# Peptides against a protein of PDB entry 8OXM, part 284

Target 1, 371 residues: chain A of PDB entry 8OXM
Amino acid sequence: FKAEFRLAGGVNLPKIIDCVGSDGKERRQLVKGRDDLRQDAVMQQVFQMCNTLLQRNTETRKRKLTICTYKVVPLSQRSGVLEWCTGTVPIGEFLVNNEDGAHKRYRPNDFSAFQCQKKMMEVQKKSFEEKYEVFMDVCQNFQPVFRYFCMEKFLDPAIWFEKRLAYTRSVATSSIVGYILGLGDRHVQNILINEQSAELVHIDLGVAFEQGKILPTPETVPFRLTRDIVDGMGITGVEGVFRRCCEKTMEVMRNSQETLLTIVEVLLYDPLFDWTMNPLKALYLQQRPEDETELHPTLNADDQECKRNLSDIDQSFNKVAERVLMRLQEKLKGVEEGTVLSVGGQVNLLIQQAIDPKNLSRLFPGWKAWV

## One batch from the design tools (peptide; made by RFdiffusion4, then SolubleMPNN)

Design b2_p26_2_s1 (from b2_p26_2, 14 letters changed)
Fold by OpenDDE base, seed 1:
Order: sequence, then structure tokens, then C-alpha cells
Structure b2_p26_2_s1 (fold): chain B 371 residues (1-371), chain A 26 residues (1-26)
Amino acid sequence: as target 1 above (371 residues)
Amino acid sequence: SVLEKKNEEILENLKNADEIMRLMSE
């Protein structure tokens, strides 16, 4: 281990440590201190299973539809070593870094990321109408720039085109699988992009099975498909390659219903996999910068008093698990709002929901829906 | 391809993680 560490972006300020392996190779490792690395590990296994399903299907295999996975080595219930995705950057760092972010570089006359966040935080407790109006003002004065990622990294036009397709396929696969697994909207620091492949890597998988809908500010989108995410696809946006890759991914997921249900059922009832949303986790995920001052880590909340009757917890847990399984089954049947949709109809609905500025305006401002 | 080789390397690294997790669970 080198004595030097860097802070990675993200909510938990994970430490990037350079480690020399027994093979004499330097490897970057991400040390997460408080994240449930078990949840990340379990979700990586689910992604591998989804990848196996996608590789078995000829159409998804030909399109190279995969979710990028990363190695998780849990060291304890609350600590572990992530093999850091070498050659990845958080999309949030590329887009909205305070010093050299792409928005500042390409759109210097637009609102700063801070101004956008401030405006949206000011209306956080306001009506949906007021949130929408301010979100539209923010969007007008904060134009997407993520197209420049591939243009900066891939100077050869043929390589640029191939990498833009790889990006678009990666977004499609991760969006649909993320929807099926109920990952919801993803914070911009929890989506990494590989600087060589243009593929996305989703990290910090602490919200799954639509538990984002029970947050203090419920999520309103099935996955992150913000303006910058769309801009990275190029001029066709969500049409053409993205839509077709979503449809083909959804087709494989729906055709794998029994397998996916069995997998998720095993995971939901795994006593080592805490997927449930708790109030502290909810508060942490949607904490305001202003509220950071009052959360003194009272380390001393004795683990003792949450001896609530195991029976009532188990019954409540089982009811939540059953609801998750039922909702997963609905998704895999194409049941949306009580209506059975075709794969194309379901994918279309999800895309429309994800890009709707009314839905985006209602998201927690900390998740930066304008990025 | 370079991408397939990296995906294989990532998959092999993941298999090695599962094996390490198994060995740490024992």
C-alpha cells in the first residue's frame, strides 16, 4: 500500500489507494468506509447474471450489450476494498467539476453548476409547478455538453463513432437492467465512464428494488436519462440505437422472467443482503449540505434498543419483499400502471418518463437532474 | 478485441473476487 490516498468523488468520500500487488503491479483500490459493500457485491453478481442472459441471446450478444461490472471485496459488513475501475471517471466530475468541468469549458456563459443547484434547492419545498418553472430556467441556462466526452477522448472519426455507439449501448443496457432491478435515478458521481471504452460503470448500488420511491423526495424517473446522458449519444439522442438496445435488453429480461424472479427472491431473503431502506440511509442519501452540521455522528447510539420484536420486523420485511417481487413480476410482464405493454410500448413509456422535465424537476436537487 | 480482453480480465478478476470472498467466508 502506498501512504498516499486520493478522495474519490461521491457521497461517502471513498479513498483511492494505490496498492502494489504481490505481482509487483500497481493497482488502484477504492476503500469505502461506511457503504454497504455487500449490496454492491450482490448487485454486481446480479449484473453478471444479467450479462450471462444478454450473452446467451444472439441479438443482444451481437450488439455487445453488457453492464460493466467491478470487483468488490467486502472486508467487513461496513468496509471493503473495491478494485477501482482503472481508467474511469465519474460523469459528474467530467461534466461539473468546479475547475475544469465540461460545462464550464464549453458553456462558460451558462449558469455554474453551483448556481443551478442553488436555484433548485431554493424551490425544493415549493410546488411542482414552481419546481418545473425553475428547472426549465436552469435547463435553458445550462445546456448539455456530454457529446464532448467522446470528441475529447477519441480524435479519430471512426473510433469516435464506435465509442459513441458503445456509450449508447452501455446506457441502454444499464438503464433497462437498472429499471428491472429498481435502481432508479443514479447520482452523477455514482456513474463512472470508462475513458477507453466509453462504457458506463454504476457504483454505490445502495438503492435498489424501487426503494428510491420511498425516499423523502421520491424518485420520479425509472433510470437516469438526463440531458447530458442523452447528449453523449449524439444527434439521434434516445432514438435509433438507444431505443433498439433498450428494446432488445427488455426483451431478454422479459423472456428471462423466471430466472430473474428466482435470483431476486434468493437475494431479497438473504439475511446478509440489507436492501431495505432505513430512515438513516434515506436521510444520508438526501441530506442537504446545510444539514451536515447537525449530524454529529453520535457513534454511541447503542445497538441495543432496536430489539423491536423480531416477529413484527420479519412480517414487515416479508410484506416489503413480496411487494418487490410482485412489482418485479409486473415489470417483467410489461405491466405499467395496470396496463400490459409490448416491449416497445414499455420501453417507450420508460424513456418518456425518464426524459420528462416534469419528472426531472421533482427529483432531489442533490442528484442534479439538470446535468 | 481489446474490449473483450478487458471484459475477460474483469470477469477473471471477478471470479477471483468470488473465490477470495469464499475463502474469507470460510
Scores: peptide ipSAE 0.000, ipTM 0.253, DockQ to the pose 0.022
Fold by OpenDDE base, seed 4:
Structure b2_p26_2_s1 (fold): chain B 371 residues (1-371), chain A 26 residues (1-26)
Amino acid sequence: as target 1 above (371 residues)
Amino acid sequence: SVLEKKNEEILENLKNADEIMRLMSE
């Protein structure tokens, strides 16, 4: 281990540590000190399984549909070593971090990321109508720029086109797999983009199995398909390649129903896999940057006592697990809003839900649905 | 205990999942 570490962005201030392997190779490691790295590790295994299913199918294999994975070595429930995704950048860092963010560079006269966040935070407790109006004002004055990622990184037009295609495929695969697993919306700092492949890497998988819907501000989208995410696909947006890749991914998921149900059932009942939303985790995930300063001291003490009333917790847990499994089965059958949909119909509904400004306007402002 | 049985069932299910993942990696 080198003595120097860098802080990665994000609330938990993960430490990037350079490690020299026994092979003499330097490897960046992300040391998360407070994140549930077990959840990340488990979800990486599920992603590997999904990748295997996708590789077995000719149509998804031909399209090179894969969800990017990273190595996780959990040391405890709250600590471990992640293989840092070398050559990746958080999409949020590229888009909105500092004065050098792509929004500021390409749209210097638009609202700042801070102004957008402030406006949306001011209406956080307001009506859905007021949230929608302010979200539309924010969106009008904060135009998407993520198309410029591929344009900056890939100067050759043929390479640029190939990488934009790789990006679009990666978004499609991760969106559908993420929907099936109930990952919900993803904070822009928890989506990395590989600077060489243009593929997305999802990190910090602390929300799964639709637990985002039980947050104080519930998730209203099946996956992150915000304006910048769409802009990265280029002029066709969600149409053509993205839609077809979603459909082909969904076909594989639906055709793998029994396998997916069995694996998720195992995981839901794994006593070492804390997928459930707890109040502290909910507060953490929807904490305001302003509130980060106050809550840090009290988290140390009372973790011991909550283990005792196992019986009532177990019944409540089982009912949540059963509901998750039922909802997973519905998704894999194409049951949406009580209606059985075709793969194309289901994918269409999910895309429409994910891009709907009404749904996006209702998201927690900290998750920056305008980005 | 009920917890031990549940842990055994979970361990067996995890083995089955690992075996399914193995069979799927082939």
Scores: peptide ipSAE 0.000, ipTM 0.271, DockQ to the pose 0.022
Fold by OpenDDE base, seed 2:
Structure b2_p26_2_s1 (fold): chain B 371 residues (1-371), chain A 26 residues (1-26)
Amino acid sequence: as target 1 above (371 residues)
Amino acid sequence: SVLEKKNEEILENLKNADEIMRLMSE
């Protein structure tokens, strides 16, 4: 390890350390100090498995449909080393950095990212109608700019088109795989973009198996398909390439039902994989900056008293695991709201749910649904 | 350490999942 460290951007200020490998190569490593990197490690392997399924299918292979993965080395229950994806940036840092974010650069007369967040925080405890009205006002005064990412990075028109296609394919693959696995907490700091490939890298995979739906503010969208995410696809938006790549990914997932169920069953019953939502995790994910003062350091002590009878925890756990497996089986059969849908019908429903401003307005303000 | 054992056990479970996927692909 070098003695020098850099801070990465983001809420947890992860330390970037340079490591010299036994091969004499310098590798950048991200040291996360609070995140359960075991969840990330497990989910990266599930993504590798999904990638294997996608590589076996001729149509998904021809389209190069993959979810980007990174190496995770868990060092402790709460710390580990991530292989730092060199040349990646959080989409939130590019879009809504306070000093030089793309929204400020390209739309200087729009609301600031802070003004948008403040307006949505003010209505957080209000009705769904009031949230929707304020969200629509925010959206009207905060117009998408993510198209400029590819335009800034790729000056050659042919390269620009290829990279925009790579981006669109990456969004499609990660959206469908993420939906099947019930991946939540897809805020703008948990999605990185590769500055060379234009592919997305999803990080912080701790909200899986639809556990985002049991948060104090439930997640109301199947994946992140916000206005900036769509703007990055260019003029076609969710139509054409994105839709077709979603359909082909969903087709492979549905045709791999038995494999995916078996894999997820093994993971759900893995005593080392704590996928369940707990109150502390829920508070951490949806904490207000103002509420940080009341988390007394005493929460470190009594991990002992949640020795509720092991039997009642196990029974409750088993019931949640069974429900997760049942819902996964429904998704893989195309069962949505008790109706069996075709691949095209299911993908269409998911796209409509993800872009619905009523669903987006109900999300936790920290998710930044207007971005 | 207890943590190294847990990481080995995770890595073993994950190898088993890869092996299950291999077996289901044959």
Scores: peptide ipSAE 0.000, ipTM 0.290, DockQ to the pose 0.022
Fold by OpenDDE base, seed 5:
Structure b2_p26_2_s1 (fold): chain B 371 residues (1-371), chain A 26 residues (1-26)
Amino acid sequence: as target 1 above (371 residues)
Amino acid sequence: SVLEKKNEEILENLKNADEIMRLMSE
């Protein structure tokens, strides 16, 4: 191990360490706490299953639709190492983390990332109408720049086009798979981009099965499809390649209903997989500092064994697990708001929900819905 | 400047690639 470490983005501030393997190759490793690694490991197995389903289908295989995965290696009962995706950067680091961010470089007269965050925090406890108005002002004065990622990294026009297509396909696949699994907390530090493939890598998978909807500030979007995410697709935006890749991914998920339900049922009842939202986790996820540079001391969640009677915990747990399975079955049948939709109708509804500025304005300010 | 020519070439390549993506999406 090298003595130097870097902080990765995300709530749990994982440490990036450089390691020399037994083969003499240098490899980057991500070090996280136990509970995060266990949740990440389980979700990586589900993503590998989804990739297997996508590879079996001719239309998704031809489009190379995959969700990027990483290897989780447990080191101890309290720590583990993720095999870090070499050559990835958080989208937030490229866009907004420092004075060298793409927004500052390409839009120097727009609001700073700090000014945008401050304006949205000032209205956090206000009405939905006031939040919407301030969000629209922020969006007007903070224009998207993520198109410049591929333009900076891929100077050859043919390579640039291929990489923008790979990016759009990666967003589509991860958005639909993430929606089916109810993946939340998709802030700009929990999404990495590969600097060679232009594919996305989702990290910090601890908010799953729609548990983001029971946060103190509920999540109001099915996935991250913000203005910068769309800007990376080019002038067609959410139309054409993105929409078709979403539809083809959704077709495979819906046609694999029985397999997906069986896998998720086993995971929901695994006593080793804590997927439930607890009040301390909810507080921690929405106590994000105004400045991403402030190392909030990890509140050691003192294991206050709340000796809740085991019997009342088990009955409450089973009722939540049943509701999660019912909602997953509805999604896989195309049931939205009590109506059965076609694949195209369901994908269209999800896209409209994800890009709606009224939904985006209601998110927790630390999610950075204007980016 | 060399930067302006490179920006024009990038903008023209952007238009062509967006048109190709539109055609591939029909």
Scores: peptide ipSAE 0.016, ipTM 0.365, DockQ to the pose 0.015

Design b2_p26_2_s2 (from b2_p26_2, 13 letters changed)
Fold by OpenDDE base, seed 4:
Structure b2_p26_2_s2 (fold): chain B 371 residues (1-371), chain A 26 residues (1-26)
Amino acid sequence: as target 1 above (371 residues)
Amino acid sequence: SVLEKKNKEILENLEKADEIMKLMSE
């Protein structure tokens, strides 16, 4: 292990540690906290299962619809080494988190990422109407630039087109599988893009099974399909390739209902898979930069007392697990808002929900729905 | 420890999930 570590982007500030393997190869390793690593590991296995289902189906196999997975090696009960996806960059880093972010480079006269965040934070406690108006002002003055990722990385037009297609397919697959698993919106730091494949890698899977809906600022989108995510698809946006890949992915998911229910049931009742949203995790996920100062390190002590009231927690837990399973079953039947939809109808509804500026304006400002 | 018991239970559940996936692969 090198003594130097880098903070990866992400809500949980995972540490990137460079490790020299026994083969003499330097490998970046992501070191996360205990609970996040377990949740990531479990969700990576679920993604592998989903990938297996997608590979069995001829239509999804022909489209190479897969979720990119990474290896999670638990080192201890409290630490694990994630095989860091070598040659990936956080979308948020490329777009906004560096001084030379794509927004600043291509749109130097637009609002800064900080100005956008400030404006949206100022209205965080305001009405939905005020949030929407400010979000529209932010969006008008912060135009998408993610199309330039593929243009910068892939200079050959044929390669560029192929990689943009790979990106679009990756977004579609991850969006639909992410919706089925209830991953919700994804912070821009928790979405990596592979600089060679243009495929997305979702990290920090700490919100699953629609637990994002019970956050202090509830999620209002089924998956992240923000303007930059769409801009990366090119001129067709969500139409054509993306929509068809979503539909084909949803077809496989719906046709695999029993399998997916069985898998998720086993996971929900796994006593080690803490998928439930706890108040501390909720606070951490939606922390304001201002609230970082008030979280005194005293949180290290009281991890002992939360263990006691197991019995009342069990009945509440079982009811939450049952609700998650019921909602998963509804999704897999195409039940949306009490109506049974076709695959095309369901996918259309999900896309519309995900791109709706009214839904996006209601998201937690820290998750940068304008990016 | 309770935590080792739990880790074993995950591994067993993951093995079961892999077995189920294997059975569904046939």
Scores: peptide ipSAE 0.006, ipTM 0.316, DockQ to the pose 0.023
Fold by OpenDDE base, seed 1:
Structure b2_p26_2_s2 (fold): chain B 371 residues (1-371), chain A 26 residues (1-26)
Amino acid sequence: as target 1 above (371 residues)
Amino acid sequence: SVLEKKNKEILENLEKADEIMKLMSE
């Protein structure tokens, strides 16, 4: 191991370390600290299964619809080494890096990422109307620039076009798979883009099965489809390739209902997979910058064995697991708000929900819905 | 190509995952 480390972007500030393998090759590794790498490992297995389903279907296989996966090597119950996705960058780092972010480079007269965040934080406790008005002002003065990612990385027009299609397909697949698994909105630092393939890699999969809806600021979108995510698709935006790839992914997921339910059921009842939202995790995921100062890690929170009766915890857990399975079954049947939708109708509803400025304005400001 | 090799490695890992899942379903 080299003594030097870099911080990766992300909620949990994972450490990138350069390791020399036994083969004498340098490899970047991501060392997550207190992260439940089991959640990431389990979700990678689910993504692999979704990829198998997508490869078995001729239409999704022809479109090369896959969710990018990475190797998770658990070192302990709470620590492990992620095989760092070499040649990836967080989309947040590309877009809103303080020094050289694409917004600053291409839109120097727009609001800074900090100004946008400040404005949205000021209205965090305000009405939905006030949040919407400020979000629209932020959006007007912070125009999308993610189209420039492919333009910077791929100078050949034919390669550029192919990579933009790869990006659009990757967003579509990850959005629909992410919706089915209830990953919700994804922080911009938890979405990596591969600089060679233009495919997305989702990391830090600690929020699944719609547990984002029980956060202090509930999720209001089915997946991240912000203005920059859409801008990366180019002129057609969510129309054409993206929509068709979402529909074909959703079709495969709905046609694989029994398999997906069985898989998720096994995972929900795996005692090693803590998918449940706890108050500390919720607070950590939606921590305000102002609250960083007071969370001194009191190292000495004794393992008070909250011997809460195993029976009451088990009954509450089982009820939550049953609700998750019921909601998953509804999604896979196309049941939205008590109505059965076609694949096209369901995908359309999800896209409209994900791009609605009213829904985006209600998200936790720390997740930067204007990016 | 490097992409074909990665896709092949992904497929081989998926076959192993399918085998593991099959073993867990028995």
Scores: peptide ipSAE 0.000, ipTM 0.294, DockQ to the pose 0.017
Fold by OpenDDE base, seed 3:
Structure b2_p26_2_s2 (fold): chain B 371 residues (1-371), chain A 26 residues (1-26)
Amino acid sequence: as target 1 above (371 residues)
Amino acid sequence: SVLEKKNKEILENLEKADEIMKLMSE
């Protein structure tokens, strides 16, 4: 271990530790200090399986539709080492870094990332109407710039076009796979972009199976398809390549229903895989600056071991697992809001839900829905 | 116990999932 660690930029970002392997190679390792890396490890195995399904299908194989995976080495229940994807950057660091972020460089007269966050925090406890109005004001004064990522990294026009296509395919594949698995907490620090491939790497897989919907501020979008994410696709936006790649990914997922259900069933009942949302995890993910002052550990919360009878806990857990499996089966059948949709109809609904400013305005301000 | 039977079913399902993953990796 080198004695130097870099903080990955953000309040909860894992420490990047440079480890020299026995082979003399420096490997950057992301050390999560508080999160159960078992969840990330399990979800990487599910992503590898989804990639296998996508490689078997001729249409998805020809399009090179893959979700990027990384190696996870769990060291303990609360600590582990992620192999840091060398040559990746958080999209949030590129876009909204306070010193040199793309928004500041290309749109110096727009609101700062801090001003946007402050405005949305001020209305956090307000009506949905007030949140929507302030979100629209923020969006007008914070215009997307993520198109410049590919322009800065890829000067050759042919390479630039190929990399923008790789980006668009990566967003499509990860969005649909993420939706099927109910992957939440898709904030701008949990999505990395590879500076060489332009593909996305999703990290921090601790909110899965739609557990983001039971957060104190529920998640209202199926995946991250914010204005900067769309701007990175270029002039076509969500139309053409993105939509077709979503449809082809969804087709493979729906045609693999039995395999996906069987694997998710095993995972939901694995006692080592804590996928359930707990109050402490919910508080950690959506901690308000005001709530830091009241979390004085009053040590005097009596050990009322609410020995909820082991039977009642097991029955409640089983009912949650059954509901997750039923909802997964509905998604894989194209059942949305009690209606059976075609692949194109389902993908269209998901895109509309993800880009709806009413849904985006309701998200927790820390998710940064304006980016 | 009911717990031992459930753990055995989980283990048998994990072994089947590992066999399926192994057959998918070949």
Scores: peptide ipSAE 0.005, ipTM 0.300, DockQ to the pose 0.020
Fold by OpenDDE base, seed 5:
Structure b2_p26_2_s2 (fold): chain B 371 residues (1-371), chain A 26 residues (1-26)
Amino acid sequence: as target 1 above (371 residues)
Amino acid sequence: SVLEKKNKEILENLEKADEIMKLMSE
């Protein structure tokens, strides 16, 4: 192990460490707490099953639609190491985390990432109208730059085009599968990009089954499709390749409804998989420091064994699990707002919801909806 | 500068690749 470590974003401030293997190769490792690793491990298994479904379908296989997965390795009863995807970077590190971020390099006269965050935090307790106005001002003075990622990494035009296509396909696949599973907390530190493949790796999978909607500031988008995410797709944006890849992914998910329901049912009733949102986790997720560099002391979640009476917990848990299964069944039938939609209609609604500035302006400022 | 030439070549390659993506999207 090297003595130096980097902090990744997300819950429990996971540590990225460089390790030299017995083969003499350097490998990055992500070190997280037990509970986060278990949630991540379960969701990685679900992603592997989704990948199996996508590989069976001819249209999704031809498009190479996959979700990038990583291996979870338990080290102890309280800690584990994620086998980190070597050659990945958080999209937030590339875009906004440092003075060398792409926004500062390509748009030096725009607002700083700090100025944008400060403006949105000042209106956090204001009306939705005031939040929308300030969000539009921030967006006008903070223009997208994520197109430059592929341009910096891939100098050959044919390679550049292939990598931009791989990126667009990765966003589409992860967005639709993430929506079906109700994956939340998709801030810029929880999404990595592979510097060789241009594919996305989603980490910190502890907000699932739409539990982001019960946060103190509810999540208002089905997935991250912000201006920088769209800018990485090039001039076509959400049209053409992205939309078609979303539709083909959604078609496979809807045609696999019985399999997906059975898998999720087993997971929801696994006593070892704590997917429920608790008040302490909700507070922790939305107490993000103004400055990502400030090491807020990890509140030791003292194991306050809240001796909640077992009987009242079980009835409340079962009712939440049933609601999650019902909502998953609706999504897989194409039921949105009480109406049955076609695959194209459902995908169109989700894209419109994800790019709507009114929905984006209502998100918690630490989600960085302007990036 | 060498940087300005490289940036111009990168921009021209972007426009061509965006045209190709548009044609492949139709």
Scores: peptide ipSAE 0.011, ipTM 0.303, DockQ to the pose 0.015

